Peptides against a protein of PDB entry 7BDX. Designs and how they scored, part 216

Target 1, 212 residues: chain A of PDB entry 7BDX
Amino acid sequence: EMGAAACTLLWGVSSSEEVVKAILGGDKALKFFSITGQTMESFVKSLDGDVQELDSDESQFVFALAGIVTNVAAIACGREFLVNSSRVLLDTILQLLGDLKPGQCTKLKVLMLMSLYNVSINLKGLKYISESPGFIPLLWWLLSDPDAEVCLHVLRLVQSVVLEPEVFSKSASEFRSSLPLQRILAMSKSRNPRLQTAAQELLEDLRTLEHN

## One batch from the design tools (peptide; made by RFdiffusion4, then SolubleMPNN)

Design b2_p22_3_s1 (from b2_p22_3, 14 letters changed)
Fold by OpenDDE base, seed 5:
Structure b2_p22_3_s1 (fold): chain B 212 residues (1-212), chain C 212 residues (1-212), chain A 22 residues (1-22)
Amino acid sequence: as target 1 above (212 residues)
Amino acid sequence: as target 1 above (212 residues)
Amino acid sequence: SSMDKKIIEEDRKLVEEIGAEL
């Protein structure tokens, strides 16, 4: 209970750039982000057994942790910190996104995908994430999710790879050979306007890369 | 572990006035400060049995909570919030200061006394604390502590009462009849310069009140 | 790009909204 409340307040105030700088300027940031990864991993491992109520204090706590990571990744110095000093956390987020089944812990998936997207705004972050083992298969695994918000954030992350020639060139063969084009085409016809737009834009970006 | 780390970061960033305003401007502040009191109470109740290592995650967590309360009380809107909307927390802090034996949990005593001192900067806060049942006996109980830092913060809180005529007049009879003058005189000869100064200033303030 | 800043702000807002719904 109290941990979840404190973490939730920390999440809310971490929306400020000055708060992110204050968190990272302290000697405690490294330990915090190290334990964050372990806590998220422990939570995901607990899902296979107990009816974790989505509204549990544990769920709220882990959501707040993922929210803090997202807010840190929204700042240039925060992205640099994560990619330089908290790579294990990024590796953990990628692993946990692979471990979660379609439709499982959807809110956490969205938050983790948002954090990875924010990291991907930095070329160094995008390189690190995209060069992670199994990254392209992971994107397609996540794109199989029935949740429109999960799929939206996957498409945003795919687009960040496709729009960066230095990154896309390294994965272009695997990307083209495994691309779930029919799934993306189905999303471009979605009734969800955000998902529809993201899928249409990605399909346009992919067409420009095939003609060049 | 993770709760203590998150709470410690929240404590660190709560040193900013803007962060305190952000915490209090949210709908979660009431719940947070309610649970804070309960958590501190549970911790103090656990001290009578187990060797709570002073460096435990639980101790660090509770220190961070007390630190947050202190930082909130350092701001005018934070003092108003505590005295208007979190009176139970102030009552809990006063109770816990009474429950702790001399030399027991010294660091927590200091943090709680600092929070009460910050609340006492507001006349409404000073009135609320000083009108609490057993307040004057509590000050003398705390002034029996062997720790110089505990005694310093008690003397500061005593001084805030003595310097406010509207508050001092309500307790003047009890204050004069129970004043541990010999203890304060001993502190005015302390080798600790902060304690020495605080005791000397209080003795001067008391002399001016006897001559008027 | 100007899009990068907008997207960061949208991601922050979305995280704040999700944090406020809790």
Scores: peptide ipSAE 0.030, ipTM 0.793, DockQ to the pose 0.234; fails the geometry check
Fold by OpenDDE base, seed 3:
Structure b2_p22_3_s1 (fold): chain B 212 residues (1-212), chain C 212 residues (1-212), chain A 22 residues (1-22)
Amino acid sequence: as target 1 above (212 residues)
Amino acid sequence: as target 1 above (212 residues)
Amino acid sequence: SSMDKKIIEEDRKLVEEIGAEL
C-alpha cells in the first residue's frame, strides 16, 4: 500500500517541469528508471498466472511508474535522459506492449503508448523506437486492441513516424506492405470522436505521402 | 526496492515548495500521510525483534517518509496541513521519538525532530506539540541520546518552546523542575561547534527568562 | 528560527501530462 501511495504522489507531482528536472538532476535517476523497467516487466509476467485484480496496489503502483515515465518523456531533458541513459526502459516498454494481449491492461498500455509518443517528439527518440526490432508489427498488433484509447495512442505514434520523412523512408516498404488499412478506415468511422479524428488525419497524411 | 526508490525520489523533489503544494493540493494527501504514520510505526515496532539492517530498503523507505514530512513541515501551507489535517501523524512522530532508545535509529530521530521543529515555527504547531502528553519528559529523554545531531535538534525544539512566552508559561513549572541543566551545560562545552552554540544560546535564553 | 534543511532537486517539460489518475 504505502509504496503505491508514494509512487502515485510521485506520478502526480511528476506533471511539473521542475519536478522532472529534480528527479533527473539526482544521482538516483538511473537506478530508479532501471528498477522501473524491471518492476513493470515483473508485473506483466505475473499476469500470465494469477488474475491480479486490476485495482490492486501492485497495478496502481505500475500505473504510477508508467505515468512517471510519461511525464518525464513529456519534457525535452526527460526525453534526452530516456533516449541517452535509459534505453533499456524504452526497450522494456516496447516489449511489454507486445506481451500484453488485446484488451489486457488497457490503462497500462495507454500510459506506455503515451510515454512512447512523448519520446517520439524528439527525432532521436523517434529514431530509437522506430528502429527497434519488430516496431511496425507491434504497431499493428496494438491496433487490434478493442479499446479506443489504446487505438488512439497507437494512431498518434504511427502519425509521428509518418510525419518524419527520415524515419518513414527507412520503414516505408514494410509500413505500406503491412498497413491494416481496413482497420484504420473502420476507426475513421468510429463513434469515438478523438479516435475518428486521429484515424482521418493519419489517412490524409498517408495519402499525401503516396502522391509525393 | 522500487517502493524505497520511488519514496526517496518523492523525498528529494519534496524540497521544492511547488512540489509540496502539489502533494497537498491532491485529494490523496490525507491518505498518504495517514499511511505514512502507520508505516513509520510498523517499522519502529519491528526493531524490537529483528536487527533490521540500518541500510535496508525498509529503513531507507522510512527515512524517505520522515524526510517528506520534514519538507512538508518546512512550508507554511505544509505546517497548516499537518496541524489541521494530519495530527495523528504528529502524535505518531512524538510517540516514536519516545519508543526509540538512545543511540537507536539516529537518522530517523533527526528527521522526526527536524519535522517537529519545522512544525514548531507556527504558533499553532508549537502549541499542538508542546501540549502533547509527556512532551517535556520526551525532550529530556531525547537529550540523553549519545548522538550530537539528535541532541542538537532537541535543543532547537526546546529553544522554540522557550522563545514563545505563551507556550513556555503553560509549562514553565514542569520545565524548570525537570530541566537537565548539567546535561545542557555539558553540551555547551561540546567539541561539536553546532551543539556547543545551540546549548549556549539556550542557556542564555533560559537566563533571560529567569530575570524577567 | 531558521527552517530545517529542505532537500531540493530540479527540472521538467509538458507534452502529455498524465495526472495521477486516468
Scores: peptide ipSAE 0.047, ipTM 0.791, DockQ to the pose 0.089; fails the geometry check
Fold by OpenDDE base, seed 1:
Structure b2_p22_3_s1 (fold): chain B 212 residues (1-212), chain C 212 residues (1-212), chain A 22 residues (1-22)
Amino acid sequence: as target 1 above (212 residues)
Amino acid sequence: as target 1 above (212 residues)
Amino acid sequence: SSMDKKIIEEDRKLVEEIGAEL
């Protein structure tokens, strides 16, 4: 309980750029983000058995950790820190997104996808995550999720790859050969307006890239 | 481990007034400070058996909690919050300071005494803690500690009572009858310059009050 | 870009909203 409460408060205050700078300016940041990855991995491994109550202290604790990573990645120095000094955490997030089943731990998937999207704002971060083994298959696997919010954040991350020619050119052949076009077309007809818009924009971007 | 790391980061960033305002502006603050008191109490109760290693994750976690309380009490709105909405935590800190043996958990005693001193900057806070049952006997008990830093923070808290006529007048008879004058005189000859100065200043303040 | 800032601000708001609902 107390650990989850402390971590939740740290998550809330980490929305401030000055708090992110204070976290990263200390000698404890490296240890914190190392143990964060291990804790998130241990939680996901524990899910294979019991239906962990979504409202459990452990779930709240891991959500707060993923929220902290997202807020750190929302700051330029935080993105630089993650891509330079905490690559193992990014590798762990990519792994955990693959290990989770469709419909499993939806809130955690959303937070992890938001953190990867924020990392992708930096070209070095986008290169790093997109060059990870199985990255394109992982995006399509995650796009099979029944949750509209998971699918929205997958489409946003796909769009960050498509909008960067230097990254997209390296994966363009694999991207074109495996693109779940029918799934994206179905999402462009969603009743969720955010998902609908993201799918329409991505389809427009993809059409523009086929004509160039 | 992860809880202690998160709490330690929260302690570090809580040195900022804006972070204290953000913590207190959320709906989670009341729950956090309630569980803080319970966690500190559980830790002190566990000490009666095994020599908990001072460097344990549990010790570090409780030190970080006491540090957060101290940093919150350093801010005007934080003092107001503690005195209005978290009185049980103040009562718990007073109890735990009484339950700990001389020389036991020195770092925790220092942090708890610093939090009470910061609360005493507000006249309402000073009144609240000084009107607590056994407060004057507790000060003299704590002044028996072999640690110079514990004794320093006790003398600072005693001085905050002596310097406020409205508070001192209520307890003046009990204070004069139980004052460990020989102990304070011994501290005024300490090799620790901070302890020496605090004991000298308190002796001057007490002499001034006897002549008025 | 101006889009990057808006998206970062929306992601922060969304994390704050989720952090407040949890």
Scores: peptide ipSAE 0.030, ipTM 0.792, DockQ to the pose 0.234
Fold by OpenDDE base, seed 4:
Structure b2_p22_3_s1 (fold): chain B 212 residues (1-212), chain C 212 residues (1-212), chain A 22 residues (1-22)
Amino acid sequence: as target 1 above (212 residues)
Amino acid sequence: as target 1 above (212 residues)
Amino acid sequence: SSMDKKIIEEDRKLVEEIGAEL
C-alpha cells in the first residue's frame, strides 16, 4: 500500500522536466533505476504462478515504476541517463516485453513500450534497443497483441526504426523477411483512429523505403 | 528496498514548491498522507520489541515519509492541506513524539518536530497542535532529549507558541508552572551555536512576556 | 528536425496524459 502510494505520487510529479532533472541530479537515481528493473522483473516472473490481481498494490506499484521510467525517457537528459547509466533497465524492459504473452499485463506492456519509444527518440537510444538480440522478432511478437494500445506503441517503435536509415539498414533484411504486413494492413483499417493513423504512416514510410 | 528508494526520491523532489503543489493537486494526496500516518505509527510501535536497525530499509522509508511531510509543511498550501485535510497525521506525529523515549529514534523525531514547526508557521496550524491534549507536557518531555537537534526543534516549536499571544494566553499558566527553566538555561550555554541561540532567544521572549 | 520536435511534444503530451490518468 504505502509503496504504491509513494510511487504513484512520484510518477505523477515525474511528468515535470524539473522533477526528472531533480531525480537524475541526485546520487540515488542509479540505485532507484537498478532496483526498478529488478522489481519489474520479479513482478512479471510472479505472474506465471499466482493469479495476481492486476489491480493489486503490487501491480499499481510496478505500473508507477514503469510510468516513472516513461516520464524520465520523455526528457532529453532522462534518455541520456537511461542509455548511459541504466542500460540494464532497458534490457530488462525488452526481456519483460518478450516474456509477457499477448493480452497479458496490458497496462504494464503499454508503459514499457512507451518508455522504449521515448528512448528511441535519441539516436543513441534507438541504436541501443534495436541492436538488442531478438529485437525484430520481439516487435512482431508484441504486434500480435490483441490490445490496440499495445499495437499502437509497437507501431510507433517500428516507425522509429524505419525512419532512421542508419538503424534500419542494419536490420532491413530481417525486417523485410519477417514483416507481418497483413497484420499492419489490418491495423490500417482499424476503427481506433490512433492505431489506424500509425499503421497508415508506417505503411507509407515502408513504401518510401522500397522505392529507394 | 524499492519503497524506500521511491520515497527517498519523492522526499528529495518535494523540496520544490511546485512538486508540493503537484502532490496536493491530485486526488491521491489524502490517501498518501493517511497511510503515511499509519506507516509511521506501525514503525514506532515495532521499536519496543525488535532491535530495529535504525539504518534498515523500513527506517529509511519512514524517514523519507516524515521528510515529505516536513517539505509539504514548509509551503503555505501544504500547511493548509495538513491542517484542513490531514489532522490525523498531525495527531499521529504528536502521539509518536510522546511514545518515543529520550534518545530513541532521533532522526525521525527531528523530522517530525520539523514538520510540526513548519505547521506552526500558520496560526491555524499552531492553534491546532497547541490545543492538542498534553501538548505542553509533550514539549518538556521532548526537551529532556539528550540530542541537541531534537532540543533545537523543540525550542523552535516552543518559541512559535510563545510568540503568538492568542495561543500563549491559553497555555500561559500551565507553561509557567511546568517550564524547565534550568534546562533551557543550560541550553543557552551549549557549545552548539544553533541550540545556544534558540535557547537565548526563547529566554528573551519569555522575559518580554513576564514584563507585559 | 521539425519532426523530432513534434514527436517530443506529442510524447511529452502522451507522457503527461499518462501521469495525469493515475
Scores: peptide ipSAE 0.029, ipTM 0.794, DockQ to the pose 0.135; fails the geometry check

Design b2_p22_3_s2 (from b2_p22_3, 13 letters changed)
Fold by OpenDDE base, seed 4:
Structure b2_p22_3_s2 (fold): chain B 212 residues (1-212), chain C 212 residues (1-212), chain A 22 residues (1-22)
Amino acid sequence: as target 1 above (212 residues)
Amino acid sequence: as target 1 above (212 residues)
Amino acid sequence: SSEIEEIIREDRKLVDEIGAEL
């Protein structure tokens, strides 16, 4: 209980850039993000056994941690910190996104995808994430999720890769060969306006790259 | 481990007034401070049994919680919040300060005394604390501590009471009858300059009140 | 250059800030 409450408060205040700078300016940041990854991993591994109630203190705690990572990654210095000093956390997030089944832990997946999207604003972060083993298969696995918010954040992450020629060129063949075009086209017809727009924009970006 | 790390970060960032306002501006603040009191109480009660290592994650967690309370009480709106909405936490801190033996949990006592001192800057807070049952005996019990920092913060809290005529007048007879004058005089000769000054100032304040 | 590239990317990419309300 108390840990979840404290982490939830820390998450809320981490929306401030000054708070992110304060978190990162201390010697405790490295330890915090290291343990964050381990805690998130332990939680996801526990889901294969006992049906942890999504509303548990443990779930709330892990959601708050993922929220903190997202808010840290929202700030330029936070992205630089994560990419330089917390690569293991990025690897853990990618792993956990792969370990989670479609429809499982939707809120956590959204937060983790938002964190990766934010990291992808940094070119080093984008390079690091996109060069991760199995990254392209992971994107398509995640895009199979029935949740519209999960799919939205996957499309945004895909767009971040596609819009960076240096990054996209490295995976372009794999990307083109495995692209779930029919699924993206279906999303471009979604009644969810955010998902619809994101799928349309990505389809436009992909068309632009095919003509070049 | 993770809870202690998160709470420690929250403590660090709570030094900002804007962070304190953000903590208090949410609906989660009441729950957080309620559980904080319970957590601190549980920790102190556990000390009567197993010798909890002072350097444990549990100790660090509770120290961070006490630090957060101190930082919240450092801000005017934080004092007003604690006095209006978290009186049970103030009662708990007073109780725990009574339950702890001289020389026991020095760091926690210092943080709790700092929080009470900060609350005492608010006239409502000072009134509330000073009207607590056994408050004057508690001050003298705490002033028996061998730790100079504990004694310093007790003297500062005593000074806050003495310098408020409306508050001091209510307890003046009990205060005068039980005042450990010889101990305060000994502290005024301390080699610790902060303790020495605080004891000298309090003795001057007391002399001023005796002549009025 | 990396900071300028990041600023240019930030102008094109809405950062996901999540308050504790999600």
Scores: peptide ipSAE 0.072, ipTM 0.820, DockQ to the pose 0.095; fails the geometry check
Fold by OpenDDE base, seed 1:
Structure b2_p22_3_s2 (fold): chain B 212 residues (1-212), chain C 212 residues (1-212), chain A 22 residues (1-22)
Amino acid sequence: as target 1 above (212 residues)
Amino acid sequence: as target 1 above (212 residues)
Amino acid sequence: SSEIEEIIREDRKLVDEIGAEL
């Protein structure tokens, strides 16, 4: 309980740029983000047996940690810190997104995808995550999720790769050969307006890249 | 480990007025300070048996919580919040200061005394803590501590009572009858310059009040 | 150049800020 309450307060205040700078300016930031990755990994490994109630203190604690990582990645110095000093955490987030089943831990999966999207604003961060082993298969696996918010954040991350020619050129052959075009076309007809728009924009971006 | 790391970061950033306002502006502040009191009480109750290593994760967690309370009480809106909405936490801090033996949990005792001193800057806070049952006996008990930093923060809290005529007048008879004058005179000769100065100033304030 | 490229990417990409529970 107390740990979840403290992490939830830290998450709320980490929306401030000055708070993120204060977190990163301390000698404790490296330790905090190292233990964050380990804690998130331990939580995901515990899910294979017990239906952990999503409203548990442990779930709330891990959601707050993922929220803190997202808010740190929302700021330029936070992105640079994660990409330079916390690469193990980025590797852990990519692994955990692969280990979670479709429809499992939807809120955590959304927060982790938002953190990766924010990291992808940094070109070095985008290169790092897109060059990770199994990154493209992971995107298509995550796009099989029944949750519209998970699929939205996957499409935004795919768009982040497609809109960067230097990154997309390295994976363009794998993208074109494995692209779940029928799934993206189905999303472009979604009743969720955010998912519909993101799928339409990505289809326009992909058509532009086929003609160039 | 992770809880102590999160609380330690929250403690560090709570030195900012804007962070304290953000903590208090959320719907989670009441729950956080309620659980803080319970967690500190549970920790102090666990000390009666095992020599909890002062460097334990649990000790560091409770020190971070006491540090957060101190930083919240350093700000006018934080003092007003504690005095209006978290009186149970103030009662818990007074109780825990009484339950701890001389020389036990010195760092925690210092942080708790600093939080009470900050609360005493608010006249309503000073009235509330000074009207608490056994407050004057508690001050003299705490002044028996062998630690110079504990004794310094007790003397500062005593001075906060003595310098407010409206508060001191209510307890002046009990103060004069129970005052450990020989102990304060011994502190005025301390090799610790901060303790020496605080004891000298308090002796001057007390002499001024005897002549008025 | 890297800072300018990041600013240009920030202007094109809405940052995900999560101040509250999902």
Scores: peptide ipSAE 0.059, ipTM 0.820, DockQ to the pose 0.093
Fold by OpenDDE base, seed 5:
Structure b2_p22_3_s2 (fold): chain B 212 residues (1-212), chain C 212 residues (1-212), chain A 22 residues (1-22)
Amino acid sequence: as target 1 above (212 residues)
Amino acid sequence: as target 1 above (212 residues)
Amino acid sequence: SSEIEEIIREDRKLVDEIGAEL
């Protein structure tokens, strides 16, 4: 209860750039983000056993943690901090996204994908994430999710890779050989307008890369 | 662990007026401060049984909670919020200060006394606290503490009452009849300069009130 | 410089800011 309430307040105020700077300017940031990864991992590992109610204090606590990571990654110094000093957290987020089944913990997946997208604005962050073992298979695994918001944030992350020649060139062969084109084409016909647009834009970007 | 880390970060950032406004502008503030009181009460009740290590995660968590309350009370809108919407928390803090023995949980006492002092800057807050049942006996109980910082913050709170004629007049007879004058005189000779000064100033204020 | 490229990327990409949902 109290932990979830405190963490939720911290999440809410972390939408401020000045609050993120204050969090990072303290000597406690490293410890906080280290424990964040461990806590998220512990939560995801507990899902296979207990009927974790979506609205549990534990769920809310982990959502707030993922929200804090996202808000920290929303600013330049926060991205640089995560990429330089909290790589283990990024590895944990990538792992947890792989461990979760399609349709499982949708809200957490969205928050984690948003954090990775924000990190992907940093070129070092994009390089780090995209060079992660199994990154491309992970994208396709996540794109198999029935949830439109999960798929949207996956497509945004894919687009972040595709639009960076220095990053895309390193994985272009694997990317082209494994691309779930029919799935993306299906998304471009979605009734969800955000998903539809993101899938259309990605298909246009991919066509441009094939013709060049 | 994680709860203490999150709450400690929230404490750190709550030193900003804008962060306090953000906390109070949310719909979660009432719930947070309600649970804060319960959590602090639960912690203090647990002290009689377990050797709570001063450096436990639980202790750090409760210190951070008390720190947040103090920082909220450091600004005008925060004081007004606490006095109007979180009176139960103020009652809890007063109760816990009474329940703790001299020398017990010194750091928590200091933080709670700092929060009450900050609330006492608000005239409604000062009225509310000073009209609390057993308030004057509580001040003298707290002034029996061997810790100089506890005693300092008690003297500051006493001074806040003494300097407000509208408040002091309501309790002046009880105050004068129960005043531990010899204890305050001993503090005015303390080697702790902050305690010495606070005790001297209070003795001067009291002399002024006797001559008027 | 990598810093200029980062600034250019930030200007082109909307960051995800997440308020605490109720």
Scores: peptide ipSAE 0.070, ipTM 0.823, DockQ to the pose 0.094
Fold by OpenDDE base, seed 2:
Structure b2_p22_3_s2 (fold): chain B 212 residues (1-212), chain C 212 residues (1-212), chain A 22 residues (1-22)
Amino acid sequence: as target 1 above (212 residues)
Amino acid sequence: as target 1 above (212 residues)
Amino acid sequence: SSEIEEIIREDRKLVDEIGAEL
């Protein structure tokens, strides 16, 4: 209980840029983000046996940790810190997104995908995550999720890769050969306006890149 | 480990007035400070059996919680919140200061005494803590501590009571009858300059009040 | 799309420059 409450408050105040700078300017930052990755991994591994109630203190604790990472990645110095000094945490987030089944831990997936998207705003961050082993298969695995919010954040991350010629050129062959076009076309007809728009924009960006 | 790291970061950033306002402006503040008191109480009760290593994750967690309360009490809105909405936490801090033996958990005592001193800056807070059952005996129990920093923060809290005529007049009879004058006189001869000064100032304030 | 790609590319360069100064 107390850990989840403390992390929830830390998550809430980490929406401030000055708080992110204060977190990172301390000698505890490296240790905190190292333990964060381990704690998230331990939680995801514990889900194979017990349906941990999504509202459990442990679930709330891990959601707050993922929220803190997301808020840190929203700030330029936070992105630089994550990409330079906490690559293991990014690797852990990518791994956990692969370990989670479609429909499993939807809220955690959304927070982790938001953190990766925020990291992808930085070209160095985008290069790092897109060059990770199995990244393209992972995007399609996540896009198979029945949850519209998971799929929305996957489409935004795919768009970040597609819109960066230096990154997209390296993966373009694998991307084009494995693209779940029928799934993206189905999302462009979604009743969810945000998912519909994100799928339409991605389809337009992909068409533009085929003509060039 | 992770809880202590999160609370330590929250403690560090709670030195900002804006962070204290953000903590208190959230719907989680009441629950957080309620659980804080319970967690501190559970820790102090656990000390009767196992000499918890002072550097344990649990000790660091409780120190960070006491530090957060101290930082909240340093701000006017934080004092008002503690005195109006978290009186149980103040009662718990007073109780735990009574339950701890001389020389036991010195660092925790200092943080708890600092939080009570910060609350005492507010006349409403000073009235609340000074009207708590056993407050005067508690001050003398704490002043028996061999630690100079504990004694310093006790003397500052005693001075806050003595310098407020509306509060001191209610307790003056009990205060004068139980005052450990020989102990305070010994502290006025301390080699610690801060303790020496605090004891001298308190003795001067007490002499001024006897002549009026 | 080309205009959006250019804006995002400029934003990424600016973010990388800011991130290198901090």
Scores: peptide ipSAE 0.027, ipTM 0.780, DockQ to the pose 0.035

